Peptides against a protein of PDB entry 4XPM. Designs and how they scored, part 211

Target 1, 160 residues: chain A of PDB entry 4XPM
Amino acid sequence: VMLHSKNVKGFLENTLKPYDLHSVDFKTSSLQSSMIITATNGGILSYATSNNDVPKNSINEINSVNNLKMMSLLIKDKWSEDENDTEEQHSNSCYPVEIDSFKTKIYTYEMEDLHTCVAQIPNSDLLLLFIAEGSFPYGLLVIKIERAMRELTDLFGYKL
Target 2, 67 residues: chain B of PDB entry 4XPM
Amino acid sequence: DIKGTIAFDTHGNVIESTGVGSQRIEDIGDLSKVTLDAEGFAQVQGDSLLVHLYKRNDITLAVYTSA

## One batch from the design tools (peptide; made by RFdiffusion4, then SolubleMPNN)

Design b2_p30_8_s4 (from b2_p30_8, 20 letters changed)
Fold by OpenDDE base, seed 1:
Structure b2_p30_8_s4 (fold): chain B 160 residues (1-160), chain C 67 residues (1-67), chain A 30 residues (1-30)
Amino acid sequence: as target 1 above (160 residues)
Amino acid sequence: as target 2 above (67 residues)
Amino acid sequence: MKFPEEDLDEFLREGLEAIAARAAAEAAAA
């Protein structure tokens, strides 16, 4: 299956939507960013941000992208370290999950005042990365990214 | 009457919190240790609030009430 | 860790109802 950039971009944009739990009158903010990055280098293949106030081709947009690149690289590095650390894999910041018989792990990372969550798309060289405000609960963020990954079956096994 | 809620996972991480629950995230440590009955229920009397627990599918819902 | 198959909001709704029902039953038995 050919990866269509527009489809992926649209998917990521959709993940930005907040969680609205009407039954308990709880609603989150939108995700700040949602990205698919390479597990090898932390390079951004696709991304979406809730900050739509930045004009295209502006200096602010460039700075925003640069910030995402930095965060992506840092999170990739941390993820790589944890994937080689048995202790970290058994911490409360790591959630082993199985999706359609494929195993992967979800990690939560505090990035300054932001809450982040990253997971390897099963059997792929890709990571799905969510960046949210600190008010976004980690448990909910984990659920969100797990559900999102279930919709990315076309990327399972994707190798660079 | 419900004064607040906390939902948390088996890792002790918050899924949601509302009302007084938002100010009692620290309760998760103790609530996670409560033994539930066969149907997944328990009640824990707090300082001034009663906490009702329900666990299913590895998610625990805590509901804070006055009685 | 396993996640519920149903929507989280639906889970919470059912939980609230279950808790309410349990509390009512216990009160009636007391």
Scores: peptide ipSAE 0.664, ipTM 0.930, DockQ to the pose 0.826; fails the geometry check
Fold by OpenDDE base, seed 2:
Structure b2_p30_8_s4 (fold): chain B 160 residues (1-160), chain C 67 residues (1-67), chain A 30 residues (1-30)
Amino acid sequence: as target 1 above (160 residues)
Amino acid sequence: as target 2 above (67 residues)
Amino acid sequence: MKFPEEDLDEFLREGLEAIAARAAAEAAAA
């Protein structure tokens, strides 16, 4: 089944759901944002946010979207730098993973008081980006984004 | 008698924390260095709490108890 | 990761049970 734009949006919205670990009575908040951006320019192709109460065309909406754009650019830049830095690729903030014989890396980045996680969709020009509150554990965030990427096989190898 | 838990990965990053474990994230550094037995278990006495360790599939679970 | 996302909670459950069982066994042997 081919992923269309509306399907991608719905997928990202679904990733916003919190993690609930019943066995230890641990539950996270929802992700603040979930995005697919270009690895080349950090442009947002699709996004979902937990804050959907902002009126359309309002100043608050513009600010929120602009904030996402800024964060995507900053994270893309950091990601690009790290992809060209052997030392950073071997830090505890980098998780090499393999999905169906495709290799990629998951990076965790602290952005102000937020916890972020980004990963290149295997062999593609696209990045998957999760933004969460500071209370969302990085280890769990990594697990979450890896599993999400496994559901995006239609985007593997996607080139702009 | 569980006072809290911490689960963490091989990178030292938290997966979950509850109870007193949420206040002892700094313990991960030392806990990650503990030698486990063949079954993946260990116990570490810390201050007034006993820490039970279990590791499997590169995830370590730490359980804090009073005894 | 070596196990699916849905297995994380199961891992934690099994870990708790395993720790409890180990503690009980050690207490019985003492």
Scores: peptide ipSAE 0.661, ipTM 0.930, DockQ to the pose 0.659
Fold by OpenDDE base, seed 4:
Parts: structure tokens; C-alpha cells; sequence
Structure b2_p30_8_s4 (fold): chain B 160 residues (1-160), chain C 67 residues (1-67), chain A 30 residues (1-30)
């Protein structure tokens, strides 16, 4: 059964929650944004953002959405390049992973002062994208997106 | 008597850091090369701090103590 | 790369305890 759009939005909103590793007294900020985009054109299918104090249809809301569109396109382009570059796939910024016998890769990208990571939903035309502040460690960001990917089995194999 | 911690993955990327560990991220390069025993433990004497290492499931935890 | 099956915080807790236990065992054996 395919995920309903509302369910996907709710899922992405839940991914925004920070990590609280109280065993070592370490806590992160919330993710700035969480998105599902197309691998073909970088188009946004669904998104969530922690910036919720923006009036509807305001100039600030429009600017924030446009910024997400820009980020998604830039990251999609970088991802596409790396998927065709064997050397980049062997860098420390690429994490091969296997989920339920499906193989995919997680990439980390520094975008200005932000930390991002992106992963292709297995066998699909979709990418999951997390955007966080620069203080969010890359290793933890990778763990976060890998765990999130395991909950998106309904999207495995999805083709546009 | 913990002064700080660092957890990192096999790519050398930080998972978490606290205390003095937050100021010693550059130690990961050397710590990742340390030979662990059969149980996944090691100790490395630093400048003024002792580093306790534990690795399991491709994650290394480094704990900094005074002794 | 293999991620722990358990929660990360739980892993860190167990790691801290394991390190403490190892230190205690070494002290007792000395």
C-alpha cells in the first residue's frame, strides 16, 4: 500500500526531532528541513521544516520554500554527479548501506554553513534529504537518515 | 572521572562529542588506527589525559579521563 | 557499515559501563 501524502508529511515532520543522547549529555538541534525529492529533477514531493513561525502566503514563507527548492536542486545535481563517479563513491562522504536486502548509498554534503545528507530510497526515483545546522555531526546525521529510510519501505521501488 | 567523550564511525566522522572531546576531534585520526584487543578495548595515554576506547558494531567510543 | 540494532543512546550507555567495568577488572587483577 502506497503511503498517503498526509502520512508522508507527518513522517517527515517527525524526522525533524533532535537526538537527545542523555547517556553522554549530548543533545542536537532539530533538523532545519526534511524532504523527499525526485532524483530526476530535484523536484520537491513533500517537505517539513522547523521554521513554523511564518505567516501563510507571506514573503518569508515564499522565500523559505524557494530556498528549499534551490537546496534540493543543488544537492540532486551533486548526487547525480557522484552516482557517476567511482572515486566519489569511495570517499568518506559516501556510505553504502543495505536495508532488507536492498542496496543504497548515503552521501553527506556541506552546503554553505549547513550539514546535509541525502540517500536514494532503494530502487526508487526518490531521494530523502536532511538539512541540519553545522553543529549537527555528520556521523550522527548518517545514522538518522539510515534509520528513517527503514521506515519508508512502502516507497521502495517507486518509479515516477 | 570522565572529562569528555567522542563517538565516531568507520569513516572518521563524529557521532557525538562532549567535554574535552569536543576540542579534540583531531584525535580521531590517530584513535582510529589503534589496535583493539579481542573484546574491542584499548587505552591510549595522551598528553595529560588517558583515552579509553571501546568499539562495537563499527562505532568507536572514546572516553577521556585524568587517569 | 553496520549500525547498532539498539538505540544509539543505549549503545553509548552500555559502552560507558563496559569501559568502567574493564577498568575495574584491570585494577582488581593488578
Amino acid sequence: as target 1 above (160 residues)
Amino acid sequence: as target 2 above (67 residues)
Amino acid sequence: MKFPEEDLDEFLREGLEAIAARAAAEAAAA
Scores: peptide ipSAE 0.662, ipTM 0.929, DockQ to the pose 0.787
Fold by OpenDDE base, seed 5:
Structure b2_p30_8_s4 (fold): chain B 160 residues (1-160), chain C 67 residues (1-67), chain A 30 residues (1-30)
Amino acid sequence: as target 1 above (160 residues)
Amino acid sequence: as target 2 above (67 residues)
Amino acid sequence: MKFPEEDLDEFLREGLEAIAARAAAEAAAA
């Protein structure tokens, strides 16, 4: 199965779904946003948002897209710094993981009042980025993004 | 009778919390230091509640009960 | 993660059951 632009968009939309842990009667909100961005410049290749009530071509739509661009750039910059900082890689905000013998890292970042999580798609120039409300637990967000990355094997090794 | 739960990872980050557990996130610091038995269980008496611990696959589940 | 194919909710369910069983066993042995 090949991942095309439409397939990626649909995948990201599916990641927006809330986590329902009915065994303990715990349910999260939906993710605010899910994105695949470039590790080089933080450019957005694909994105999905849970806010679909914004009229097309409205000022609110423009502002929301611009906000996503800003957040992606900021997170990319922080990620780049941490990837070159041994101390940051040993903090509780960094989770080394291995997927199909590929090593990568998951980082959690507080962005204003939002909880964010970012991870490099293994051996690629791409980052997967989740943005959630502050009520979304970081530990669960990490699990969510790891599971999502396991579904993106077609993007492993992708270079710009 | 379960009064709440907390699940957390090895970094001390919350995975889920319910009931009284949602108000006791600060307990993770102490709970993470508790020595578990060979089967991954422990019990800790805290104030008026008993905390049952179970750890497997780097995730710790804490269950708060009245007894 | 040590359970990449394991469902988190299933883990929580099993944990709750295990805790309940352990508590019952200890009470019976006392």
Scores: peptide ipSAE 0.662, ipTM 0.929, DockQ to the pose 0.760

